# Ledger of designs, part 3: peptides against a protein of PDB entry 5OK6

Target 1, 215 residues: chain A of PDB entry 5OK6
Amino acid sequence: ELPGLDSQWRQIENGESGRERPLRAGESWFLVEKHWYKQWEAYVQGGDQDSSTFPGCINNATLFQDEINWRLKEGLVEGEDYVLLPAAAWHYLVSWYGLEHGQPPIERKVIELPNIQKVEVYPVELLLVRHNDLGKSHTVQFSHTDSIGLVLRTARERFLVEPQEDTRLWAKNSEGSLDRLYDTHITVLDAALETGQLIIMETRKKDGTWPSAQL

## One batch from the design tools (peptide; aimed at target 1 W170)

Design b1_p8_7_s1 (made by RFdiffusion4, then SolubleMPNN; from b1_p8_7, 4 letters changed)
Fold by OpenDDE base, seed 2:
Structure b1_p8_7_s1 (fold): chain B 215 residues (1-215), chain A 8 residues (1-8)
Amino acid sequence: as target 1 above (215 residues)
Amino acid sequence: MPVLLSET
C-alpha cells in the first residue's frame, strides 16, 4: 500500500536523506527517467491519490540503448534525461510503484574526483587480452578512479597468471599502435583509457626476455 | 615500442 502523498514527498525529496542529500564516496545511487520522476512529483504534490496523474511503474526504457545487455545510451545528462536518487529513496519508489517487468535497476557508484564527488554513470569497459591470444578477451568494467595496477591485477586474475610470473600492460591507441602503461599508480582517467579500448597483457618469457621487440 | 602480438 502506498503511503500518504506528503510522506512520499518527504521521503524522496528531503534534502537530508533524499534526492538532495550530499554525495558520499562509495555509495550506490540509481537513475530514474526524468519524465517518470516529473510525473511522480506532480502526483504527490497534487494531493489526490485518485488523480489521473498516477505515474505507474518506474520505466527507464528510454535510457537504455538495448534490452539485451541493458547498456545506457551515450550522452545522457542529469536533470535532463534522468534524476539520481540514493539507494534508500530508490528502494522506496520501487516498493511503492514497482519497476517495469524484466528491467534492471540502473545502479551507479559515487566516486571521488579532484575537488568533487560524482556519480559515475559511465564507468570504463576495457577489453583485456593476452599478447599471445588476441582471440580470447575479457570485458571488465573499471572506475575512472581505479589504478592501472588494479587493471593489471584484474587481468592477471582473469588469465590465471601465477604470482611468480611477470606481466605488464599495453594499450592500443587511436592510431592502432601500442602504448606502454608504465606507471601502475596512475588512474584509468589519468591514463586516458576509454570504453572499448584494447588492453594487452604481456607475460615475460621463462628466459627472462619479453615477447615484444624491445631492446 | 610496439608489442609483437599473436592470435595463435
Scores: peptide ipSAE 0.030, ipTM 0.715, DockQ to the pose 0.045
OpenDDE base, seeds 1, 3, 4, 5: peptide ipSAE 0.029, 0.028, 0.029, 0.030; ipTM 0.708, 0.708, 0.723, 0.697

Design b1_p8_7_s2 (made by RFdiffusion4, then SolubleMPNN; from b1_p8_7, 4 letters changed)
Fold by OpenDDE base, seed 1:
Structure b1_p8_7_s2 (fold): chain B 215 residues (1-215), chain A 8 residues (1-8)
Amino acid sequence: as target 1 above (215 residues)
Amino acid sequence: MPELLSES
């Protein structure tokens, strides 16, 4: 059952957990399709709970490029295509109006960048491969704030590398050559890694030599 | 560096 219209507006827009609250690293925020949200605004501002402007269930269908992996369309813009709500506000709206059947929530995390907090709507998707088997790739999502060390550990896990095996990473650059990722303590952002970029895990040979040393 | 890659 819906609360009063003024109460809805205060909870979502102006409340302690409202849309304009400060971002805090690690918190979850949710995307809401812009047209639905504008319809909701019109409804609650209209002052008539029985108005024909009732927005119905939240429907984010237009934000998705597929209904299998529920990936977002590329190039969506905050304030034009969607609005961001903190978890509490999102859960209120879902409780009041429902979410379209079968649609997952679009949850994203606040990340800490050097100068600002930001909701990371588009994390980086890297293509992980082994140096000697390009036919087997793993697409893995990383935050821009994740370390190269985490990328390496993730690659080792996906390829079932034994603990005693030594590994290192290369990134394929825009020129088509390979750049060695020497520093595992820098972030994905610092390394300027982008979605769709090929990351090659090199495994040290049993004789103690690296495959790339022969190049 | 391309020689590092093998399609297997």
Scores: peptide ipSAE 0.030, ipTM 0.709, DockQ to the pose 0.057
OpenDDE base, seeds 2, 3, 4, 5: peptide ipSAE 0.028, 0.028, 0.028, 0.028; ipTM 0.701, 0.696, 0.699, 0.701

Design b1_p8_7_s3 (made by RFdiffusion4, then SolubleMPNN; from b1_p8_7, 3 letters changed)
Fold by OpenDDE base, seed 5:
Structure b1_p8_7_s3 (fold): chain B 215 residues (1-215), chain A 8 residues (1-8)
Amino acid sequence: as target 1 above (215 residues)
Amino acid sequence: MPVLLSES
């Protein structure tokens, strides 16, 4: 049942549990297209449930690059293109108004960065390849807070590396050279890895030597 | 072909 307009406003536009609630690391938040949200605000502030300002179902279509992979457009800005709602508030809106048919929710996680929490709208998409076969690439999404160790483990899993095989990572830098990712404890953010960046997994040879040492 | 790895 659709609650009263004032109740909707208080439930969603809430400083403690709604849109304005504090961010907490690990929690899920959802993107809502700005125009729809503004229409909803106008509707609930109008005080007339039969108003022509009824927002209809949530439609985030303008936030997506395509309807195949449902990738977000680049350069979207909070407050201009979308608003962020905590999971509870999002689910209320979906239950009240529905979501556009076939359209997935845009769920993102709160991450802990140095001295700040933020919703990570744009995780880093890395292009993972093996040193000996660039044709077998895997695009994998990582949080800025994920460790290089996790990137390495993920690469090993994607390429079906056996547990006894030793591997290490290289990142292609802006100059076109390769930087060895020595420290697996630093984060993707610390390593300044960016979306679309090539990450090369090198596998140690059976003779105990590294392929790169022969080049 | 293997990628040429050159450390910077």
Scores: peptide ipSAE 0.030, ipTM 0.696, DockQ to the pose 0.035
OpenDDE base, seeds 1, 2, 3, 4: peptide ipSAE 0.028, 0.030, 0.026, 0.030; ipTM 0.700, 0.713, 0.695, 0.720

Design b1_p8_7_s4 (made by RFdiffusion4, then SolubleMPNN; from b1_p8_7, 6 letters changed)
Fold by OpenDDE base, seed 4:
Structure b1_p8_7_s4 (fold): chain B 215 residues (1-215), chain A 8 residues (1-8)
Amino acid sequence: as target 1 above (215 residues)
Amino acid sequence: MPELLGET
């Protein structure tokens, strides 16, 4: 049975685990489709549990671009397309109303940016390739806060690079040229890497020369 | 990118 409407409102909006709680890095938050959430708001504010405003089960279908990989549509905006709820609030709503069968929760992490915490709704998807085989890409998701070093390590792992092999990264820029990612300590954000961007892992030759150095 | 192509 559903909790009292006022209790629902307090728990989800103003509780210790409510929508308005401070963001903390590493925490999981969940997206809820805005229309459903507004319907829920109307329901709980209406004061009648048997009202026709009952929101039904949570249905985030309109947020997804596909039901295979459950990727979010591009360009979704907080407050317009979805609301963000902390894990506890999300789980309460799911327990009360259910989640549409087959839909995964849209879980995202709070990241710490220089001056703010943010739920990272759109992590960066990079296309990792080797310099000698640009046609074989690995799409890997990274946080904006991940270091270039992590990108490099991930690339090495995906391409089964042995520890003794020396590697470095290039990013293909919007002009089609290549920018060396020299500093592995900067973040994906600092490097201004974007979703869909090609990241080329260059492996040092056995003779100690770099493939790119011959230009 | 041709400049990066080569054998390791």
Scores: peptide ipSAE 0.032, ipTM 0.720, DockQ to the pose 0.039
OpenDDE base, seeds 1, 2, 3, 5: peptide ipSAE 0.026, 0.027, 0.025, 0.029; ipTM 0.693, 0.689, 0.683, 0.705

Design b1_p8_8 (made by RFdiffusion4)
Pose (drawn by RFdiffusion4):
Structure b1_p8_8 (pose): chain A 215 residues (1-215), chain P 8 residues (1-8)
Amino acid sequence: as target 1 above (215 residues)
Amino acid sequence: PLYDDKWG
């Protein structure tokens, strides 16, 4: 059952429960298509529960590239295309109005940057492959603030690399050549990795030689 | 520059 209009307003907009919730690293926020949010706002501020301004179910279809991979469209602007809600507010809104059938939520995380916290709406999507098959990829989203060491550990896990196997990473650049990702302590941002980039994990041979020594 | 032409 729907809460009253003022109750909905307080839950979604205010304090710890709503949009005013402070940004804390690691917390989840969700994207809501701006038109739907404005319609909900007009409804809850209108004083009439029975109004035709009732927004209906949340539908973020215009925010997605397609329904095959459900990727968020690039180039979206907060306040123009979408509004961010903390996880609790999103949960409440979905429980009240529903979410379009078959559509996934758009969940993003708060990250720490040198002097600010922000929701990372566009993390870096990397295609992780082993050197022996450059077409067999695990597509994984990493934060700009994740380390290259995390990228390597993730690639190892995704490919079930055994503990005794030694592995290291390369990145295929826009010129079609390879840049070695030497330092596992630096971040994805420091390494200037971009979404859609192919990350190649090579495995050392049993004799100690590396496949890349052949290049 | 290195190329992955010998892999895959």

Design b1_p8_8_s1 (made by RFdiffusion4, then SolubleMPNN; from b1_p8_8, 4 letters changed)
Fold by OpenDDE base, seed 1:
Structure b1_p8_8_s1 (fold): chain B 215 residues (1-215), chain A 8 residues (1-8)
Amino acid sequence: as target 1 above (215 residues)
Amino acid sequence: SLSADKFG
């Protein structure tokens, strides 16, 4: 059964696990489509549980680019297209109203940036390639807070690089040249890496030379 | 920076 309308409102909006709860790094938050959420607000504020304003199942279909990969549309704006709810609030709404059949939840993580905590709605999608096979890419998502070292480790794993092989990364810049990622301790954000950017993993030759050093 | 042509 649905809780009382006032109880629903308090748990989702004003509770310790409500929409206005402070962000904490590593916690999961969920996107809810704005029109559904506004319909829910109208329903619970109306004071009649039998009202024609009943929102029905949560349906985030308009937030997705496709129903195959369940990627978000680009350029979605918080407060306009969606609202963010902490995990507890999301799970309450799903328990009460359900989620549209076959539709996955839109889960995102809180990240800590130098001066702010933020829900990372759009992780960075990098195109990982090997220097000797630029035509075979692996698209991998990274947080802006992930280190270049993690990008390198992930590339090594995806390309089945043996532990004894030395590797390094290059990023293709907007000018079409390659910038070497020397410092593996900086973040994806610090390196100014963007979604769709090509990242080239160079593997050291058995003779101890680097492919890029041969003119 | 390195030219992208270095990797063929």
Scores: peptide ipSAE 0.165, ipTM 0.898, DockQ to the pose 0.556
OpenDDE base, seeds 2, 3, 4, 5: peptide ipSAE 0.161, 0.154, 0.156, 0.163; ipTM 0.897, 0.895, 0.896, 0.898

Design b1_p8_8_s2 (made by RFdiffusion4, then SolubleMPNN; from b1_p8_8, 6 letters changed)
Fold by OpenDDE base, seed 4:
Structure b1_p8_8_s2 (fold): chain B 215 residues (1-215), chain A 8 residues (1-8)
Amino acid sequence: as target 1 above (215 residues)
Amino acid sequence: SLSASLFG
């Protein structure tokens, strides 16, 4: 059952548990398509539950570029294309209005950047490859706050690298050259890694030499 | 800097 319109507004828009609440690292937030949200705002502010302004079920279809992988369109802007709601508020709206059939919720995590918390709407998708087989890639999502060490571990796992094998990463830069990722403690953000960037995992040879050292 | 083509 739908709660009263004023109750809906207070539960969703409040600064303690609603849209305006402080971001906390690791928490889940959800995207809501802006036009739907504005329609909902108009509905609950109108004071008439029987109003023709009833928003219907949540439909984020316009935020997706595909209905297969449910990838977001590029370049979406908070406040213009979508609003962010904390998990509790999102679940309230879904319980009240429903979500479009078959459409997944757009869940994102709050990350902690040096000066601010942010909902990471676009994690970095890296193309992981091995130095000896550039044709076999694994696309993996990483947070901007993930370490290069995590990228390396993930690459090792995806390629089934044994623990005794020594590996290191290179990033293909915009010039087509390779930059070695020496420091594994820096973040994806610090390394300026971007979506679609090729990350090459080099495996040390059994003779103790690096393939790249012979170039 | 190394070229990616050198690893393939």
Scores: peptide ipSAE 0.048, ipTM 0.781, DockQ to the pose 0.742
OpenDDE base, seeds 1, 2, 3, 5: peptide ipSAE 0.046, 0.044, 0.042, 0.044; ipTM 0.774, 0.769, 0.759, 0.764

Design b1_p8_8_s3 (made by RFdiffusion4, then SolubleMPNN; from b1_p8_8, 5 letters changed)
Fold by OpenDDE base, seed 2:
Structure b1_p8_8_s3 (fold): chain B 215 residues (1-215), chain A 8 residues (1-8)
Amino acid sequence: as target 1 above (215 residues)
Amino acid sequence: ALFADLFG
């Protein structure tokens, strides 16, 4: 059963626990398509549950570029294309109105940037490969706030590299050459890594030489 | 190979 319209408004729009609540690093927030949300606002502000302004099920279809992998369209803007809700508010709306059948929630994390908190709508997807087998890649998602060290550890894990094996990373740049990722303590953001970028993990040879130095 | 080409 739907709660009263005033109760819905207070639960979702309340500045302390709703849409306007402060962002906290690590929390999950959810995207809601802007048109649906505006329809909901009109419905609950209208004061009549039997009105023609009923929003129906949440439908984020227009935010997706495909319904196979459920990837977001590029260039979506908060306040124009979607609104962000904290997990509690999202779950309330889903329980009250439902989510379009087969459509996954669009969950994103709050990250801490140098001066602000931000919901990371577009994490970075990197193509990880080994230097000796460029045809076999692993696509892995990272936060802009993740370290290069985490990227390296993730690559080692995906390719089943033994702990005693020494590895390092290269990034393919826009000119088609490779740049060494020397500092593993900087973030993906600081390294200016982008979605779709090829990251090559080089493994040191048993003789102590690097493959890249023997070319 | 791409690796050799990329490193020069």
Scores: peptide ipSAE 0.055, ipTM 0.799, DockQ to the pose 0.229
OpenDDE base, seeds 1, 3, 4, 5: peptide ipSAE 0.054, 0.053, 0.055, 0.051; ipTM 0.797, 0.794, 0.800, 0.788

Design b1_p8_8_s4 (made by RFdiffusion4, then SolubleMPNN; from b1_p8_8, 4 letters changed)
Fold by OpenDDE base, seed 2:
Structure b1_p8_8_s4 (fold): chain B 215 residues (1-215), chain A 8 residues (1-8)
Amino acid sequence: as target 1 above (215 residues)
Amino acid sequence: ALYADLFG
């Protein structure tokens, strides 16, 4: 059963637990398509639950570029294309109105940047490959706040590299050359890695030489 | 070939 309209407004929009609550690192937030949200606002502010302003089920279809992988469109802007809600508020709305059949929620995490908390709407998708088999890639999503060390560990895991094997990373730059990722303690953001960028994992040879040093 | 192109 739908709560009273005033109760809905207070639960979703209040500054303590609703849309305006402070961001906290690691928390889940959800995207809601802006037009739907504005329709909901009009509905609950109207004071008549039987009005023609009923928003229907949540439908984020316009935020997706495809219905196969459910990837977001590029260049979406908060406040223009979507509203961000904390998990509790999102779950309330879904329980009250439903979500479009077959459509997944758009869940994102709050990350800590040097001077601000932000919901990371667009994590970085990297193409991981081995130096000796560039034809086999693993696309893996990383936060901008993840370390290069995590990227390396993830690459080792995906390619089933044994713990005793020594590995290092290279990033293909915009000029088509490779930049060595020497410092594994810097973040994906600090390394300026971008979605779709090729990351090459080089494995040290049994003779102790690196494949790249022989070229 | 691509390997050589990548590493120089």
Scores: peptide ipSAE 0.049, ipTM 0.782, DockQ to the pose 0.215
OpenDDE base, seeds 1, 3, 4, 5: peptide ipSAE 0.048, 0.046, 0.044, 0.038; ipTM 0.775, 0.773, 0.760, 0.746

## One batch from the design tools (peptide; aimed at target 1 H131 N132 S177 P211)

Design b1_p9_1 (made by RFdiffusion4)
Pose (drawn by RFdiffusion4):
Structure b1_p9_1 (pose): chain A 215 residues (1-215), chain P 9 residues (1-9)
Amino acid sequence: as target 1 above (215 residues)
Amino acid sequence: PFAPEEGWD
């Protein structure tokens, strides 16, 4: 059952429960298509529960590239294309109005940058492959603030690399050559990695030699 | 360095 209009307004807009909730690293926020949010706003501010301004189910279809991979469209601007809600507000809105059938929520996380916190709407999507098959990829989203060491550990897990196997990473650049990702302590941002980039994990041979020594 | 298109051993 829907709460009253003022109750909905308080839950979604105010304090810890709503849009005014402070940004804390690691917390989840969700994207809501702006038109739908504005329609909900007009409805809850209108004083009429029976109004035709009732927004209906949340539908973020215009925010997705397609329904094959459900990737968020690039180039979206907060306040123009979408509004961010904290996880609780999103949960409440979905429980009240529903979410378009078959459509995934768009969940993003708050990250810490040198002097600010922000929701990382566009993390870096990396294609992780082993050197022996550059077409067999695990596509994984990493934060700009994740370390290269995390990228390596993730690649190892995704490919079920055994503990005794030694592995290291390369990145294929726009010129089609390879840059060695030497330092595991620096971040994806420091390494200037970009979405869609191929990250190659090579495995040391049993004799101690590396496949890349052949290049 | 350049990696072959289909990978290498």

Design b1_p9_1_s1 (made by RFdiffusion4, then SolubleMPNN; from b1_p9_1, 5 letters changed)
Fold by OpenDDE base, seed 4:
Formats: C-alpha cells, sequence, structure tokens
Structure b1_p9_1_s1 (fold): chain B 215 residues (1-215), chain A 9 residues (1-9)
C-alpha cells in the first residue's frame, strides 16, 4: 500500500532528506524523468489516491539514448528533462511505484568542484589508447574531479602495463595535435578533457627513450 | 611539445 499522499510529499520534498537537501560529495543521487515526477507531484498534491493522476511506474525511457548500454541522451537539463533525487527519496519512489521493468536506475555521484557541489550527470568519457596502437581504444568514464594521475593509472591497468614500465599521457587537442599531460595532479576538468577525447598513453622504450622524442 | 598523432615509432 502506498503511504498517504502528504507523507509521500514530505518524504520526497523535505529539506532534510528530500530533493532539496544539501548535496554532499560522494553521495548517490538519481535521475527521475521530469514528466513522471510532475505527474507524481500532481498526484500527491491532488489529495485523492484513486485519482486518474496516478503516475504509475517510474519510467526514465525518454532519458536514455539506448536500452543496451543505458547511456543518457546528450544535453539533458536538470529541471527540464529530469529531477535529481537523493538515494533515500529515489528508493522510496521505487518502492511505492516501481521502476519500469528492465530499466536500470540512473545513479550519479555528487562531486565537489572548487566553488560548488553538483551531481555529475555526465562524467567524462575518454578514449584511452596506446601510442603504438591508436586503433584500439578503451572507453572509460572519469569524473571531472578525477586526477590525470587516475587517468594514467586506469590506462596502465587497462593496457596491462607492468609496474616497471614508464608511461605518460597525451591528449589529442581540437587542432588534431597532441598536448602532453605533464601534471598528473590536476583534474580532468582542469586539463579541459572532454567526452570522446583521445588520450594516448605513451610507454617508454627499453632503451630509455620516448617514442615521441623524435617528433 | 606538440606531437603529431600519427608520428609514433
Amino acid sequence: as target 1 above (215 residues)
Amino acid sequence: MVAPADGWE
């Protein structure tokens, strides 16, 4: 049985644990399709549990680009396309209304940027490649707040680089040239890395030279 | 240093 409409509203919208609660870095938030959420709002505000405004199961289908990888459509906007709910609120709604069969939750993390916390709806998807095999990419998601050092470690792991091998990163820039990522302590955001960007891991040669040194 | 994407040895 569904909780009382007023109880639902309070649990989802209260300032302590609901939609309006402060963001905290590392917490999980969930996307809810805006139309569904508005329908739910209308339902719980209507005061009639048997109302024709019953929202039914949560269905985020319109937010997905595909139903295979469940990738979000590009360019979705908070408040227009979706609402963000904290995990507790999301779980309540799912428990009350259900989630469309086979559809995964759209979980995202709160990240801390220099001046704000935000839910990172679109992590940066980088194409990791080796300098000697540019045609074989590993697509990996990173937070904007992840360090270049993490990108490098991830690349090393994906390419099974041995601990004794020296590696460094290059980013393919908009001009088609490669910019070396010298500072591994800066973030993906600071490095201005973007989704779909090619990141080349260069491995030092056994002779101690770098493949790029002759370029 | 700017390196060409296709210039790797």
Scores: peptide ipSAE 0.022, ipTM 0.644, DockQ to the pose 0.454
OpenDDE base, seeds 1, 2, 3, 5: peptide ipSAE 0.016, 0.017, 0.017, 0.018; ipTM 0.596, 0.601, 0.589, 0.610

Design b1_p9_1_s2 (made by RFdiffusion4, then SolubleMPNN; from b1_p9_1, 5 letters changed)
Fold by OpenDDE base, seed 3:
Structure b1_p9_1_s2 (fold): chain B 215 residues (1-215), chain A 9 residues (1-9)
Amino acid sequence: as target 1 above (215 residues)
Amino acid sequence: MIAPEDGYE
């Protein structure tokens, strides 16, 4: 059941527990389409629950690129296209107004960047390939805060590399050349890896040499 | 292009 309009406003916009509260690393936040949220604001600020400004069910359809994989459109901007809400606030709105049938919530995590906490709306999708089969890629999602070491371990797992086999990574840069990812302790962000970028896993040969030496 | 030195390191 819908609470009073003032109660709704306080629960969602309260700076201590609502939309304006500080971000904390690891927390889940949710995207709400901006026009719906503005309609909700108008409704609760209007003071009349019977007004024609009732927002209806949450509908994030315009944020999605497709309704099959539910990928977000590229280039969405906070405050222009969507509003970010903490999990508690999101769940309140869903319980009060519902979510469009069949539409998944858009959940994202707070990450710790060098200077700030940020909701990571667009995790990095990398194309992982083996050096000897560049045509067979595995798309894997990573946080900007994930280490290159995690990318390497993930690649090894996806390609079923044996523990005794030695591997290393290369990234195909915007110029089409390959940059070796020497330091596995830096992050995806530090390495400037981007969505759609090709990451090549090279496996050391039995003779102790690397395939790249033959290129 | 991969530099020769990168392949042997």
Scores: peptide ipSAE 0.009, ipTM 0.560, DockQ to the pose 0.142
OpenDDE base, seeds 1, 2, 4, 5: peptide ipSAE 0.007, 0.008, 0.008, 0.008; ipTM 0.535, 0.569, 0.584, 0.564

Design b1_p9_1_s3 (made by RFdiffusion4, then SolubleMPNN; from b1_p9_1, 4 letters changed)
Fold by OpenDDE base, seed 4:
Structure b1_p9_1_s3 (fold): chain B 215 residues (1-215), chain A 9 residues (1-9)
Amino acid sequence: as target 1 above (215 residues)
Amino acid sequence: MIAPENGWE
């Protein structure tokens, strides 16, 4: 049973867990397709629960690039393509209206950037490779706020690098050159790493030399 | 440094 229309509006827009609540780092927010949300707004503002403006189940289909991996389309814009709701608000809407069968929720995390909190709708997908086999990549998602150290650790884990093996990272830049990622304490954002970028893990040779020294 | 197409040894 649906709550009263006014109650729905208050809960989603103005409630403690409403759309306008402050962002807090680490919290989950969810994307709702804008058209559906507008339809919901019209419905609850109309004052008639039996209105033809009933939004039906949440359907985020237009936000997805594919129905296999459920990747978001590129270039989606908040307020134009989707609305962000805090977890509680999302769960309320799902409980009231349902979610389209088979669609996963589009959950994203609030990240803290130097001067702002933001829901990170598009985390960075990096192509992790080994220096000796650039054609075999592991695509891994990272937050812009993740450290290069985490990227390196992740690469080591994916490639099953033994603890005693020494490794370092290179990033292939737009010019096709390699930039050494020296500082592992800076973030993915600070390093200006982008989705689809090739990140090369180099493993030190047993003789103590780096393979790249021969280049 | 330019990366070889397939990487380096």
Scores: peptide ipSAE 0.384, ipTM 0.923, DockQ to the pose 0.884
OpenDDE base, seeds 1, 2, 3, 5: peptide ipSAE 0.375, 0.384, 0.379, 0.379; ipTM 0.922, 0.927, 0.923, 0.923

Design b1_p9_1_s4 (made by RFdiffusion4, then SolubleMPNN; from b1_p9_1, 4 letters changed)
Fold by OpenDDE base, seed 4:
Structure b1_p9_1_s4 (fold): chain B 215 residues (1-215), chain A 9 residues (1-9)
Amino acid sequence: as target 1 above (215 residues)
Amino acid sequence: MVAPADGWD
């Protein structure tokens, strides 16, 4: 049986554990399609549990661009297309109403930027390649708050680079030139890396020269 | 630096 409508409202909207609670870095939040959420709001505010305003199961179908990889559509806007719920609130709603069969939850992390916490709905998807095989990319998601050092480590892992091999990164810029990522301590955001951007991992030659030194 | 289409030499 569903909890009382007032109880549902309080559990989902309360300032301690609900939608309005402060964001904390590293926490999981979940996207809920806006229309469903508004239907739920109308239902619980209506005061009639048997109302025709019953929202049914959570259905985020309109947020996905595909049902294979469950990628979000581009350009979704909080408050317009979806609402963000903390994990507790999400789990309550799922337990009460269910989730549409086969749909994964849309889990996202709170990140800490210099002046704000936000739920990172769109992590940066980078195309990692090796300098000698630009046609074979590994697509990897990174937080905007991840360091270039993490990108480099991830690239090394994906390309099975041996620990003794020296590597460095280049980013292909909008002009089609390559910018070397010298500072591995800056973030993906600070480096202005964007989704779909090509990141080239250069491996130092056995002779101690860099492939790029001749370019 | 422009990456060669065929890779780095």
Scores: peptide ipSAE 0.017, ipTM 0.599, DockQ to the pose 0.771
OpenDDE base, seeds 1, 2, 3, 5: peptide ipSAE 0.008, 0.008, 0.009, 0.015; ipTM 0.567, 0.564, 0.563, 0.586

Design b1_p9_2 (made by RFdiffusion4)
Pose (drawn by RFdiffusion4):
Structure b1_p9_2 (pose): chain A 215 residues (1-215), chain P 9 residues (1-9)
Amino acid sequence: as target 1 above (215 residues)
Amino acid sequence: PVYPDKFNY
């Protein structure tokens, strides 16, 4: 059952429950298509529960590239294309109005940057492959603030690399050559990695030599 | 430049 209009407004817009909730690293926020949000706003501010301004189910279809991979479209601007809601507000809105059938939520996380916190709407999507098959990839979203060491550990896990196997990483650049990702302590941002980039994990041979020594 | 010409075998 829907709460009253003022109750909905308080839950979604105010304090810890709503849009005014402070940004804290690691917390989840969700994207809501702006037109739907504005329609909900007009409805809750209108004083009429029976109004034709009732927004209906949340439908974020215009925010996705397609329904094959459900990737968020690039180039979207907060306040123009979408509005961010904290996890609780999103949950409440979905419980009240429903979410378009078959459509995934768009969940993003708050990250810490030198002097600010922000929701990382566009993390870096990396294609992780082993050197022996450059077409067999795990596509994984990493934060700009994640370390290269985390990228390596993730690649190892995704490919079920055994503990005794030694591995290291390369990145294929736009010129088609390889840059060695030497330092595991720096971040994805420091390494200037970009979405869609191929990250190659090579494995040391049993004799101690590396496949890349042949390059 | 290092090319992955020996990989993907």

